# Peptides against a protein of PDB entry 3C2G, part 118

Target 1, 209 residues: chain A of PDB entry 3C2G
Amino acid sequence: IRTFDLLGLLLHDSDAIDGFVRSDGVGAITTVVQYPNNDLIRAGCKLLLQVSDAKALAKTPLENILPFLLRLIEIHPDDEVIYSGTGFLSNVVAHKQHVKDIAIRSNAIFLLHTIISKYPRLDELTDAPKRNRVCEIICNCLRTLNNFLMMWIPTPNGETKTAGPNEKQQVCKFIEIDILKKLMSCLSCEGMDTPGLLELRSTILRSFI

## One batch from the design tools (peptide; made by RFdiffusion4, then SolubleMPNN)

Design b2_p23_8_s3 (from b2_p23_8, 15 letters changed)
Fold by OpenDDE base, seed 1:
Parts: structure tokens; sequence; C-alpha cells
Structure b2_p23_8_s3 (fold): chain B 209 residues (1-209), chain A 23 residues (1-23)
């Protein structure tokens, strides 16, 4: 735990982060978080989030890492773990088609839906820190979904992938009224990625309505 | 919100269409 904290303090430099990633630091973290220690898992996932924007990740095979992380998020009912994990996911899928494909094959869409669905409405959360964290989690999930949806949106250049039937079915879950209400609630939260959420809203409106 | 209403309407339409296709 202390080692991850120390690493987190040291990894403020982009080159250092890239160095860590190139040395299979992500793999090392994923190995460590396999131990049943909640504090360790939290610290490890937080560190993953911290390095999730590293340029070196573009060259890092995530085929083994991403499914593991998704499973960890699925089974670990910890908001901090879920926050860090969904944040990591959101960042690593951004602008990387191959990573999106890995995530989708690993049932990321369904998982994201499950995560959003398990949380109460934000207006039912009276504790501000908890509410904010939940909002951040939902935002991470929705941002990730938007990144997936972008693959199937016709680009001006005419090349669009068609979503498979399974992907369509999974995405359709996000049109549920409850999910849309949560999207809207997140838009009202301070400090959220409002542009990203608005983009998702637009995508849903154009593609599904 | 007008948005939520539009979504609800779209969902209802989709349900109706699905029901019509299954009939």
Amino acid sequence: as target 1 above (209 residues)
Amino acid sequence: SSFLKSVEEAQEKAREENLKERA
C-alpha cells in the first residue's frame, strides 16, 4: 500500500509514467491487486488510474489486463475501486479502437450498465462526498459508452462499422429511462465532464431515438 | 424535461413497433 502511494507521488512526470508503463508496471499492479486486501486493491486501482493516460499504453498489450480489471470491478463492491477502474477504462479506450474491441469482447458494455444501475438516483444521496463519487463513476461509465458508440456513428468520411446484434442489445440497455435519468442527473453535477455527457446524449438521440 | 419526454415517447414507439412486428 505504501509503495503504491509512494509511486503515486513519484509519477507526476509523464516520462516517469511512461517508463513505469514500459516496464510492465500495469501488469505488476494487476498482479498485486489479486491479493484479497481491500486497501491494496484501492491503492493499486488508483495507481492504474494515474497512469491510464500514459502514451506508452498505446504499445502495451491490454488483452490480459483489461479483462482482469473488468472482473475486479464486477466483483468488488467498492466505490473507490469502481471509480478508479472505470476511469482507467475510459481513458484507455479513448482513441484506441483495438482497446475498445477488447473491452467490448470482455462485456464492458454490460458491466457499465450494471454499475450505473446499481447506484441509486443522485437525488437520493444526501451525503455530498458519496454523491459526487457516484456521479463520477456514472460519468466514467457513460463516457466509456460514448467512446464505444463512436465506433458505430457514421463519420463524414463514410466509414462506419455496424454494431453487431449483441452490441446493439447491450447498448439498448442504456436507453432505459433509469439510465437516461442518471445521465441527466450527472449533467447537473458540478465538476463533471459535461461536454462528454452532452455528446453521449446527442449520440443517443441521433442513433436510438 | 422535454428530453426525457422525448425519450419516453421514443421508447413507447419502439415498444409498440416491436409488438406490431411480433403480432
Scores: peptide ipSAE 0.022, ipTM 0.416, DockQ to the pose 0.018
Fold by OpenDDE base, seed 3:
Structure b2_p23_8_s3 (fold): chain B 209 residues (1-209), chain A 23 residues (1-23)
Amino acid sequence: as target 1 above (209 residues)
Amino acid sequence: SSFLKSVEEAQEKAREENLKERA
């Protein structure tokens, strides 16, 4: 725990973050969070989130890391772990087709749906910090989904990846009325990534309805 | 959308395969 806190304090500079990532820092974190300590897992996932936008991640193989992280999010009901993990996922899949493919093969679409579905309606959450955290988690999930959906939108050049049968079935769940309502509720929250949510709404309306 | 049609077709195929496995 103290080690991750120290690392978090040291990794404020983009070059330092890139150096950490190039030194297999992400792999080191994933090794440490395998220990059954909730505080350690929280701290490790938070650190993953902090380095998730590092340029060096584009050169980091994520074939073993992403499945592990997705499993970690699946088995831990902790909002902080889920927040950090979904945040990491949303950042690492951005503009990286190969990472999207790894995530999808690792059942990310289903997991994201499960995460969104398990939370109550935002209007039922009276605690503002809890409500905001839940909204952020949902936003992370929906942003990730949008990045996946973009792969299957036909481009003018006619070359688009077609979703497999399983992916299509899983994506269909995100057009359910409950998910759409949660998308709309998140749009009403202050301080959220409204542009990203609006993009998802547009993507769904144009290409998936 | 063409995508939704393809999803529906995939779902129908999955249902048919499940029915065959149970028979």
Scores: peptide ipSAE 0.024, ipTM 0.474, DockQ to the pose 0.017
Fold by OpenDDE base, seed 2:
Structure b2_p23_8_s3 (fold): chain B 209 residues (1-209), chain A 23 residues (1-23)
Amino acid sequence: as target 1 above (209 residues)
Amino acid sequence: SSFLKSVEEAQEKAREENLKERA
């Protein structure tokens, strides 16, 4: 735990973060969080989030890491773990088709839907810190979804990946009124990735409705 | 959208398959 905290304090430089990632730091964290210690899991996932935008991740094999992280998020009813994990996922899938494919094969779409669905409406949360954390989680999930949906949008170059029937079935859940309401609620929250959420809204409205 | 139609078709197919598995 203290080690991850220390690493979090030291990894404020992009080169240091890249160095950590190149040294299989993500794999090391993933190994450590396999121990049944909630504090360790929280700290490890937080550190994953902190390094999730590292350029060096483009060269990091995530075939084993992503399924593990997704499973961790699935089984742990911990908002901090879910926040960090979904944040990590959102960042690592961005602009990386191969990572998106791994995530989708690992049932990420369904998991994201499940996560969003389990939380109450933001207006029902009276505790501001809790509400903000839940909003952040939902935003992470929706941003990740947007990254997936982008694969199926025709590019000016005419290259589009065709979604399989299973992916289409999973994605249809995100056009449910409850999910759309949560999207809109997140747009009203301060400090959220509003541009990303607006992009998702636009994507859904123009390409998927 | 054409995509929405394809999604709806996929959902319908899945429902039909689930109904067949339960009969």
Scores: peptide ipSAE 0.023, ipTM 0.478, DockQ to the pose 0.018
Fold by OpenDDE base, seed 4:
Formats: C-alpha cells, sequence, structure tokens
Structure b2_p23_8_s3 (fold): chain B 209 residues (1-209), chain A 23 residues (1-23)
C-alpha cells in the first residue's frame, strides 16, 4: 500500500511514468491488486490512473489488463476503485481503436451503464465529497462512452465500424432518460470535464437520437 | 437518428431469434 503511494508520489515526471510503463508497471500493479486487500486495490487503481495517459501505453498489450480491470470494477463496490478504474479506462481508450475494441469485447459498455445506473441522482447526494466523486465517476464513464461512440460515426473519408447488434443494444441504454439526466447533472457540477461531456451530448444528439 | 433505427432493428432481430430458439 505504502509502496504504491510512494510510487504515485514519485511518478510526477512523464519520462518516469513512461519508464514505469515500459518496465511492465501496469502488469505489476494488476498482479498486486489481485490480492483481496481493499487498501491495496485502491492504491493500485489510483496508480493505474496516474499512469493511464502515458505514451508508453501505446506499446503495452492491454488484452489481459483491461478485462481484469473491468471485472475488478464490477465486483468491487468502492467509489475510489471505480473512480480510478473508470478514469484509467477513459484515458487508455482515447484515440486507440485497438484498446476500444478490447474494452467493448470485454463488455465495457454494459459495465459503464451499470455503474452509472447504480448511483443515485446527484441531487439526492447530500455529502459534497461523495457527490463530487460520483459525478467524477459518471464523467469518466460518459467520456469513455463518447470515445466508443466515435467509432460508429461515419466520417467523410473513412470506413466506420458498424456496431454489432449487441453493441447497439448496449448503447441504446445510454439514451435512457435517467442516463441523460445524469449527464445533464454532471454538466452542472463545478470542476467537471465539461467540454468532454458537452461533446458526448453533441454526439448523442447528432448521431444517436 | 439512423443509428437509433438500426438499434431498434437489431433489438427486434434479437427478439425474433430468441423466440425461434425457444420454439
Amino acid sequence: as target 1 above (209 residues)
Amino acid sequence: SSFLKSVEEAQEKAREENLKERA
């Protein structure tokens, strides 16, 4: 636990982060978080989040890592784990078609929907720290979704992937009124990635409604 | 949207297939 915290404190430099990732740091973290220790899992997932935007991840196989992380998020009802995990996911899928495909095959869309659906409306959360964390989680989920949706938007110059029936069914859930309301609620929260959420809103409105 | 329509069609197809498997 303290080791991960220490590593997190040391990994403030992009080169150091890349070095860690190149040394299979992500794999090491995922190995460690397999142990049923909540504090360790939290620390490990936080560290994953910290390295999730590393350039070296482009060369890191995620075929085993992503399914594991998704399962971890699914079974571990901890906001900090979910926050870190969804944050990791949102960062690693960004601009990486291969990673998006792995995530989708690993049922990420459904999981993200489930996560969002499990949380109450933000206006029902009286604890500000909790509310903010929940909002951040939802934002991570929605940002990830936006990255997925982009794959299915026809581009003038490119072949777009056609969503399969399963993906379409899963995506359809994100246009449910409760999800849309949560999106709107997140847009009203201070300190959120408003540009990303606005992009998602635009994506949904233009291409999926 | 065209996508929504395609989703609805996919859902309908899935329902039909499920009905066929149960029959």
Scores: peptide ipSAE 0.025, ipTM 0.481, DockQ to the pose 0.017

Design b2_p23_8_s4 (from b2_p23_8, 14 letters changed)
Fold by OpenDDE base, seed 4:
Structure b2_p23_8_s4 (fold): chain B 209 residues (1-209), chain A 23 residues (1-23)
Amino acid sequence: as target 1 above (209 residues)
Amino acid sequence: SSFQKAVDEATEKAKEKNLEKRK
């Protein structure tokens, strides 16, 4: 735990982060977080988040890392783990088609829905720190989902991938009345990434409606 | 579409509530 905290403090510049990633630092973290220690898992996931935007990740195979992380988020109830994990996910899928494909194959879309469904409406959360953390988690989920859906939007000059039937079904869950009302209610909450939510709405409509 | 209209209405209502909360 202290080691990860120390590493997180030391990894404050892009070169150090890239060096860590090139040295299979992500793999090392994922190995460590396999141990059933909640504090260790929390610290490890936080460190993953800290290195998730590293340029060196473009050259790092994520085929084994992403499925593991997604499963970890799925089974772990800790908001900090979910925050860090969804943050990592949102960063690594950005502008990386291959990584998006790995995440989608690993049931990421359904997981995002599960995460959003787990939390109450933001306006029902009275504890400000909790509300803020949940808001950040939702924002991470929305950003990730938006990145997935963008793959299936026709571009004027490009071949568009088509979503498979399972992916379409999973995406359709986000426009179910209950979840849609929940997402729309987020627009009334302070701190919500309203532009991001509206972008997601637009992307969903462009993709399927 | 009826869906787009519903989404837009929900969005506007949510924005209005947000504005009210900020007052």
Scores: peptide ipSAE 0.006, ipTM 0.318, DockQ to the pose 0.036
Fold by OpenDDE base, seed 5:
Structure b2_p23_8_s4 (fold): chain B 209 residues (1-209), chain A 23 residues (1-23)
Amino acid sequence: as target 1 above (209 residues)
Amino acid sequence: SSFQKAVDEATEKAKEKNLEKRK
């Protein structure tokens, strides 16, 4: 744990972060977080978040790493792990078609739905720190989902990749009434990325038209 | 390797513990 904290403090420079990633630092972290220690898992996932926007990740194979992280987020109830993991996911899929494909094949769309579903409406959370963390998690999920859906938006020439039937079914779950009510409740909450939520709404509509 | 086996065992224990916490 102390080692991860120290490493996190040292990884404030982009070149240092890239060096760590090139030396298979992400693989090393994912190996360590397999141990049944919640504090270690938290620290490791936080470190993953810290390096998630590194340029060197574009050259890093994520075929084994990403499915593992998604499974970890799926089974772990800890808000800090979910925050770090969804933050990592949202950063690594951005503008990377190959990484999006790995995530989608690993049932990421359904996972995002599961995460959003587990939390109460933001207006029902009276504790400000908890509400803020949940808000950040939801924003990470929505940003990730938006990045997935953008792959299936028709281009001006009418050509686009088509989502498979399973992906379509998973996306349809986000337009269920309970999810919609929850997302609508976010629009009035302080700290919510309202523009991002509205963008996602637009993207969802465009994906089905 | 003995290390990989230990990691696998630890992973399964972690999964069980996390599943119990969600119940």
Scores: peptide ipSAE 0.020, ipTM 0.526, DockQ to the pose 0.018
Fold by OpenDDE base, seed 1:
Structure b2_p23_8_s4 (fold): chain B 209 residues (1-209), chain A 23 residues (1-23)
Amino acid sequence: as target 1 above (209 residues)
Amino acid sequence: SSFQKAVDEATEKAKEKNLEKRK
């Protein structure tokens, strides 16, 4: 735990972060968080989030790391872990098609739905810190989903991949009336990434249109 | 069209509520 905290304090510059990542730091963290210690898992996932935008990750194979993280998020009912994990996911899939594919194959879309479904409506949360953290989690999920869906939107200048039937089914869960109502309720909450949510809405509509 | 309309209506309603909370 203290080691991860120390690393977090040291990894303030991009070069140090890249150095850590190049030295398989992400793999090291994923190894450590396999131990059943909640504090360790929290610290490790936070560190993952801190390095999730590193340039060196573009050269890092995530085939083993990403499925593990997704599973960790799935089984660990901890807001801090989920926050860090979804943040990591959101960052690593950004602008990286191959990483998106890994995530999707690892049932990331379904996981995002599960996460969103797990949390109450933001307007039902009276505790501000909790509400803010949940809001951030939801934003991470929505941003990630948007990044996935954009792969299947026809562009004027490009060949668009078609979503497979399984992916389509998973995406369809987000247009269920109860989920839509929940997502729309987020727009009324302070701190919500309203532009991001609206973008996702547009993306969803374009995907089914 | 019906879906889009429903989403738009829900969005506007949510925005209105947000504006009311900021006041």
Scores: peptide ipSAE 0.007, ipTM 0.323, DockQ to the pose 0.037
Fold by OpenDDE base, seed 3:
Structure b2_p23_8_s4 (fold): chain B 209 residues (1-209), chain A 23 residues (1-23)
Amino acid sequence: as target 1 above (209 residues)
Amino acid sequence: SSFQKAVDEATEKAKEKNLEKRK
């Protein structure tokens, strides 16, 4: 824990972060968070989030890292782990087709649905810190999902990847009435990325028409 | 360990930046 705190202090600029990533820092964190210590896992995932937008990640193989992180998010009912993990996921899939493919093959779409489903409506959360954290998690999930769906939207060039049957089925879960009600309830919540939610709605609609 | 190496490298880089700021 103290070591991760120290690393967090050292990684205060983009060059330091890139240097850490180039030294296989992400792999090192992944190794450490395999130990059954919740505080260590939280700290490690937070550090992953801190480096998730590093330019050097474009050259880092994520084939082993991403499935592990997704599994970690799945098995830990910890808001801080989920926040950091979904934040990492959202950042690493952005503008990276290969990373999106790894995530999707690792059942990321279903996981995002599971995460959204497990949390109550934001308007039912009276504790502001909890509500804000949940809001951030939901936003991370929605941003990630939008990035996935955009791969299957027809481009003017006519070259569009087609979603597989399983992927389509997983996406269809987001248009279930209970999920839609939950998402609609988020539109009026303070701190919610309303523009992002509306964008996702548009993307979903475009994916089915 | 790979982890310790990463820590050491990050530490050295931080030291280098501090030295550059002092010049």
Scores: peptide ipSAE 0.014, ipTM 0.400, DockQ to the pose 0.027

## One batch from the design tools (peptide; made by RFdiffusion4, then SolubleMPNN)

Design b2_p24_1_s1 (from b2_p24_1, 14 letters changed)
Fold by OpenDDE base, seed 4:
Structure b2_p24_1_s1 (fold): chain B 209 residues (1-209), chain A 24 residues (1-24)
Amino acid sequence: as target 1 above (209 residues)
Amino acid sequence: EEEELKKLVEELEKFAETSVVKPK
């Protein structure tokens, strides 16, 4: 019932996203998507994606939400869920160190690799909608990775966080030839954020040199 | 996107009407 009220806010005012988030809308959605209904999960994750860039998320506790979402996209083979989930992840970690930390502690790096690895090469996908969706998923994963890697790149001030040994090992998996090929394939895909992918490529290279 | 939200609401409403069990 509460969820309906919150969703009502979004239906009546597209600018009410921050209000929805402030009212623990993200928590409400995550509660709903705990039900084993694929349609509900899809819709819930899509809504998460829609609110994922809300400024109010900076003030929202995500310690319980993010691990759940990560687990959801880990176990759910649905491209739409994965798309929405990885999109949410990529947006929610942006410019929020504490959220990055939560994600990393929740094995997000490994998960991102797993997600990318499970999809075929884009050139093997003949269905354009499927190919585009897969490309978007990979881009979401890589963008998220970029956000993580940026934490460990020394700033001009010499301050840098140090990745743990496990994180380093997990990051190293992204220089596998298969992953690199998929990244390159995304760069050639129409409608992709090519500048962002190029930035990622640069970040990856800097992380391994 | 708005249509998807509407679909979500409809699904949630349907679920609320039919579901007696709390999520695990």
Scores: peptide ipSAE 0.019, ipTM 0.513, DockQ to the pose 0.016
Fold by OpenDDE base, seed 2:
Structure b2_p24_1_s1 (fold): chain B 209 residues (1-209), chain A 24 residues (1-24)
Amino acid sequence: as target 1 above (209 residues)
Amino acid sequence: EEEELKKLVEELEKFAETSVVKPK
């Protein structure tokens, strides 16, 4: 735990973070979080989140890392792990088509739906820290979904990738009333990326028009 | 700097191994 915290402190700028990633730091963290220690898993996932915007991730092979992380998020009940893991996922898939493809092949779309469905409505959470964390998790999931959906939205030149039938079916689950309510509830949370959520809303609508 | 970061990664891995024996 302390080691992860210290590493986080040392990774204070983009160059240091990129250096860590180039040194297979993400692989090292994923190795560490395979140990059956909840504190290590939590700390490791938090560190993953901290380095998730690294430019060097574009050159990092994620074929083994992403499926593992997705599985970890699927089976681990810790909100902090889910927060960090979904945050990492949302950032790492951004602007990286090949990473999006890996995530989608690893059943990420369905997992995102499962995570959102697992949590109660935000208005049912009376504890503000818990509510905020759940809101952040849902936002991370929705942001990740947005990154996927953007692949299938026509560009100004009319070019677009086509979603497979399975992906389309999984995406359709996000227009369920419960999911939409949770999306809208996140817009009312303080400190949330409201512009990003509004963009997602627009993307979802465009995906079904 | 990259070598230092590599050493930190190695230390992290060692820490993880020891933490499996001592979960806290």
Scores: peptide ipSAE 0.036, ipTM 0.568, DockQ to the pose 0.017
Fold by OpenDDE base, seed 3:
Structure b2_p24_1_s1 (fold): chain B 209 residues (1-209), chain A 24 residues (1-24)
Amino acid sequence: as target 1 above (209 residues)
Amino acid sequence: EEEELKKLVEELEKFAETSVVKPK
């Protein structure tokens, strides 16, 4: 725990973050959070989120890291772990086809649906901090989904990758009325990335037309 | 700075290797 706190202090700028990532910092965190200590898991996932937009991640092999993180998010009921983990996922897959492929092979699409489905409707949450955290988690999931769907949208010029039958089936679950309502409810949350949610809505429509 | 980060990563790895707690 103290080690993660010290790491957080050292990661004060983008160069330090890149240096940490180049030194296999992400691998080290994922190794430590394999132990059943909730405080370590929370701290480790928070650090992962902090470094999730590092340029050095583009050169980091994530074949072992990403499946582990997805499993961690799947089995942990902790909103802070889920928030940090889904935040990391959404950032790390952005603009990186290889990472998207690893995530999809690791059942990420289904996991995102499971996470969104686990939470109640936002209008049923009376505690504002809890509601906001749930909104953020849902938005992280939806942003990740958008990054996946964008791979399969036809472009005017060139061959577009097609989703496999399993991926298509999993994506179809996101057009369920409950999921769509949750997406729309997130648009009403203060401080949310409204442009990103609108982009996702457009992407979903284009993916199913 | 990068060297200090590297040392800290090594310490984390060592901690994980020497831990008596079973991985989950």
Scores: peptide ipSAE 0.022, ipTM 0.553, DockQ to the pose 0.016
Fold by OpenDDE base, seed 1:
Structure b2_p24_1_s1 (fold): chain B 209 residues (1-209), chain A 24 residues (1-24)
Amino acid sequence: as target 1 above (209 residues)
Amino acid sequence: EEEELKKLVEELEKFAETSVVKPK
């Protein structure tokens, strides 16, 4: 009953979405998607994506929500779930150091690499809708990675947060030639945030040169 | 975008209301 009441708030404007989030709407969705129904899981993750840029998320505790979502993406081999989940992740970690820390502690870096690695090269996909969806997924993963890497780039003042040894090892996997090729392939996709991907390329170079 | 959100809400409500399966 509570879940239905909260979902009703999404029938309105951006202020209603913020109201939904403030009322623990993200938690409600994550509860609903625990039911073993693929269509429900897809719909729930899509809804998460739709609210992922809500201002109210900055004040929402995500300690339980984010690990759950990461696990869901890990175990559910559904492109739509992965698309929505990685999209949510990329948006929710943006400009939120605390959320980045939760994601990293929840093995997000390794998961992102795993997701990118399992998909073929975009030029090997002949089905345009599939190719576009895969491109979007890879882009979401790479944008999320960029948000993580930016934490560890030295400032002009010489101050920087240091990545742990495990994180460094996991990040090093992203300089693999196959990963770099997939990044470059995304730059050629129509409708992609090319400036954002170019920023990521620059961040990668600064991280490893 | 608003119409898409409405559709998604309706889908979630429908599935949640009709589901007899417990969460994992």
Scores: peptide ipSAE 0.021, ipTM 0.530, DockQ to the pose 0.018

Design b2_p24_1_s2 (from b2_p24_1, 14 letters changed)
Fold by OpenDDE base, seed 1:
Structure b2_p24_1_s2 (fold): chain B 209 residues (1-209), chain A 24 residues (1-24)
Amino acid sequence: as target 1 above (209 residues)
Amino acid sequence: EEEELRKLVEELEEFAKTSVVKPR
């Protein structure tokens, strides 16, 4: 815990973050959060979120790290862990085809649906801190989904990747009325990336029309 | 600063190796 606090203090700029990532910092955190200590897991996942947009991650092998993190999010019913982990996922897959492929092979699409499905509608949450955290989690999941869906939308030149049959079936679950209502509820949340969520809405529509 | 970060990474790795708690 103390070491994570010290790391958080040093990771104050992009160069320090890149230095940490080049020094296998993501691998080190992933190793430490394998131990059954909730405070350690929370602190480690928060630190992962802090470094999740590092340029050095494009050169970091994530084949062992990303599947482990997805499994951790799946089995650990802690909103802070889920928030940090889904935030890391959404950032690390951005503009990285190889990382998207690792996530998809690791059942990420199904996991994202499971996470969104387990939370109530935002209007049913009376506790403002809880409501805001749930909104952030759903937004992280939906941004990650957008990054996947964009791979399968035809470009103006006619080039497109094809989703596998299983991936198509899993994506179809996101047009369920309850999921769509949760997406729309996130658009009304204060301080959210509304432009990004509007882009996702457009991407979803294009994927199913 | 990068050297300090490297040392902290090594400390995290050592903590994981020497922990009496088993991984999940």
Scores: peptide ipSAE 0.036, ipTM 0.612, DockQ to the pose 0.016
Fold by OpenDDE base, seed 4:
Structure b2_p24_1_s2 (fold): chain B 209 residues (1-209), chain A 24 residues (1-24)
Amino acid sequence: as target 1 above (209 residues)
Amino acid sequence: EEEELRKLVEELEEFAKTSVVKPR
């Protein structure tokens, strides 16, 4: 835990973050968070989020890391772990096709639906900090989904990956009325990336036409 | 700073190797 605090203090710029990632820092964190210590898991996932947009991650093998993180998020009820983990996922899959493929093979689409489904509607949350955290989690999930869906949208250059039957079925769960209501509730949250959520909505609609 | 980060990574790795707690 103390080591994570020290790392968090040092990882204040992009060069330090890239240096940490090049030194297998992500692998080290993921090894440490395998232990059944909730404080350690929280601290480790928070640190993962801090390095999740590092350029050096493009050269980091994630085949052993992503499945573990997805399982951790699946089994852990802690909003802070889910926030950090979904934030990491959303950033790490961005612009990296091979990482998207690893996540999808690891049942990420279904997990995202499960995460969104377990939270109440934002209008039912009276505690502002809790409501904001839940909104951020839902947005992380939806941003990740958007990154997946974009793979299956035809590009002008004719290269389109086709979603498998299972992936299509999993994606169809996101047009459920309860999921759509939660998406709309996120659009009403102050300080949220409303343009990003609108883009996702457009991507979802295009994926079902 | 990079050397300090490397040392902290090594510390994390050593912690994981020497921990009596079994991974989940």
Scores: peptide ipSAE 0.041, ipTM 0.618, DockQ to the pose 0.016
Fold by OpenDDE base, seed 3:
Structure b2_p24_1_s2 (fold): chain B 209 residues (1-209), chain A 24 residues (1-24)
Amino acid sequence: as target 1 above (209 residues)
Amino acid sequence: EEEELRKLVEELEEFAKTSVVKPR
């Protein structure tokens, strides 16, 4: 725990973060968070989030790391772990086709739906810190989904990658009325990336027309 | 298992101590 806090203070420069990642720092964290200590898991996932936009991740073999993280955020009950893990996922898949493919093969699309589904509607949450954290988790999931959906949107030249039948079935779960209501409720949250959420809304609508 | 965790934490602590980047 203390080590992760110290690293979080030091890893504020992009070169230091890249150095940590090149030294298998992500692998080290993922090893540590396998121990049954919730405080350690929380601290480790928070540090993962802090380094999740590192350029060096494009050269990191995530085939062993990403499936483990997906399993962790599937089963772990702590919202702080889910927040950090979904934040890591959203950042690590951004602009990296090979990482998107690993995530999709590891059932990430269905997992995103599962995570969103387990939380109540935001209007039912009276505790503001809890409501905000749940909103952030949902937004991380939806941002990740947007990154996946963008692969299958036709380009101006008419070229597009086609989603497989399994991926299409998983994506269709996001047109459920309860999921759409949660998306819309996130647009009303203060301090959220409203432009990004509006983009996602547009992407979802285009993906189902 | 506990011994391996201890070693890994020590490695991460050593990395933090040797970091050229100062906390802001």
Scores: peptide ipSAE 0.023, ipTM 0.551, DockQ to the pose 0.016
Fold by OpenDDE base, seed 5:
Formats: sequence, structure tokens, C-alpha cells
Structure b2_p24_1_s2 (fold): chain B 209 residues (1-209), chain A 24 residues (1-24)
Amino acid sequence: as target 1 above (209 residues)
Amino acid sequence: EEEELRKLVEELEEFAKTSVVKPR
């Protein structure tokens, strides 16, 4: 019943997205995607992606939502769920230190590595729709990783949060040769956010200096 | 984007109405 009322806010106006989020719409979607219905899970995660850039998310508690979503992505093999979930993650952590901290504590860095690791190289994918989707997933993972790494880059004021030893170890997994080959395969893919990949490369290099 | 969002909401409503399955 409450979920329907919240969803109703989205039906009236696209500008109502912030109203939906302020009304705990993200929490409602996360409740809905707990049902063992793949179509419902896909739709819910896609809806999460659609609202993931909402300004109201900056004031929304995500302590219970993010760990759940990360777990859902971890256990669900569906590319559409992974796409939507990683897209949501990449947007929601942007410019939000508290959200980054929640995600990192919830093993997000390792999860991103796991996601990239499970997919073949893009050059091995002959089906264009599948290749494009995998490419988008990898981009979402990399954008999220970039957002994490930026926290540990020294600011001009000399104030640097240092990554913990566990986080450093998890980040080091992204320099594995198999991961690097997959990232290089993404750079050759049409429609890739090449600027985003280059930014990540720059951030990685800065993080290891 | 708005039309896609509306479609997703409608799909969610339909599945929520028809879902007899309890959350995991």
C-alpha cells in the first residue's frame, strides 16, 4: 500500500523524483526488490538507477539501503540488476563522503573487483547488446572506484584521509594484469566514457605515488 | 526518461499486486 502511494508520486511529474526520495521512496523500492521475482527486482533496480542522481539523496539515510543493494548485486547474476545497481552506487557515492564510507565498510571495493573479474574481455563478446551492457557495468564500477580513490588523494591543504590497510589491499587488486586487460578492452569499445576511464587511470596513478 | 519512469512504476505496481510471494 505505502509503496503504491510512493510510486504514485513518480507518475505525476518527473520533478517529483525528489519528492519520492524525500518520502523514503528508495527504502520502499529496496523493500519491493526483496520479493523473489526477477522482473520485479529488475524493475526496482532500474527505478533506483533513475532516481540515483536525486538531490534529496544527500539527506537520505542509506546505512541500511546500501549494504542491502551491494548484497543483492553480489548474489544476483542478472546483468540488468548489476547494471542498475552499480549505476545507482556510482551516482549515490558521488560527492557524499558519508555514503562512500558506508559503501567501503560494506566491502564495495572488493565487490567491484569481483564484478569486473567475472565478465569476459569485451573483445570476446560477439553479441553487441551484451558487450555494451558489460561495458556499461565495468564503467559504473570504475566510476565508483574513482570516487573512492579520490578520498585518499592529498588535498592542497595537506589534509589526507589515508586508506586503511584493508582498503589499500583491495585497491591493489585492480592493478592485476587480467583486470588491466579488461580495462584496456573497454577503452576500445564504442560509446565508452573514455574521459571517465582516463580520469580513473590518473586517480589510480596518484593513489600509488 | 519520464515515460520510461512511468512504465517502470506501472510494472512495479503490477508485480506488487500480483506477487503472492513473501519477501526473502
Scores: peptide ipSAE 0.024, ipTM 0.584, DockQ to the pose 0.018

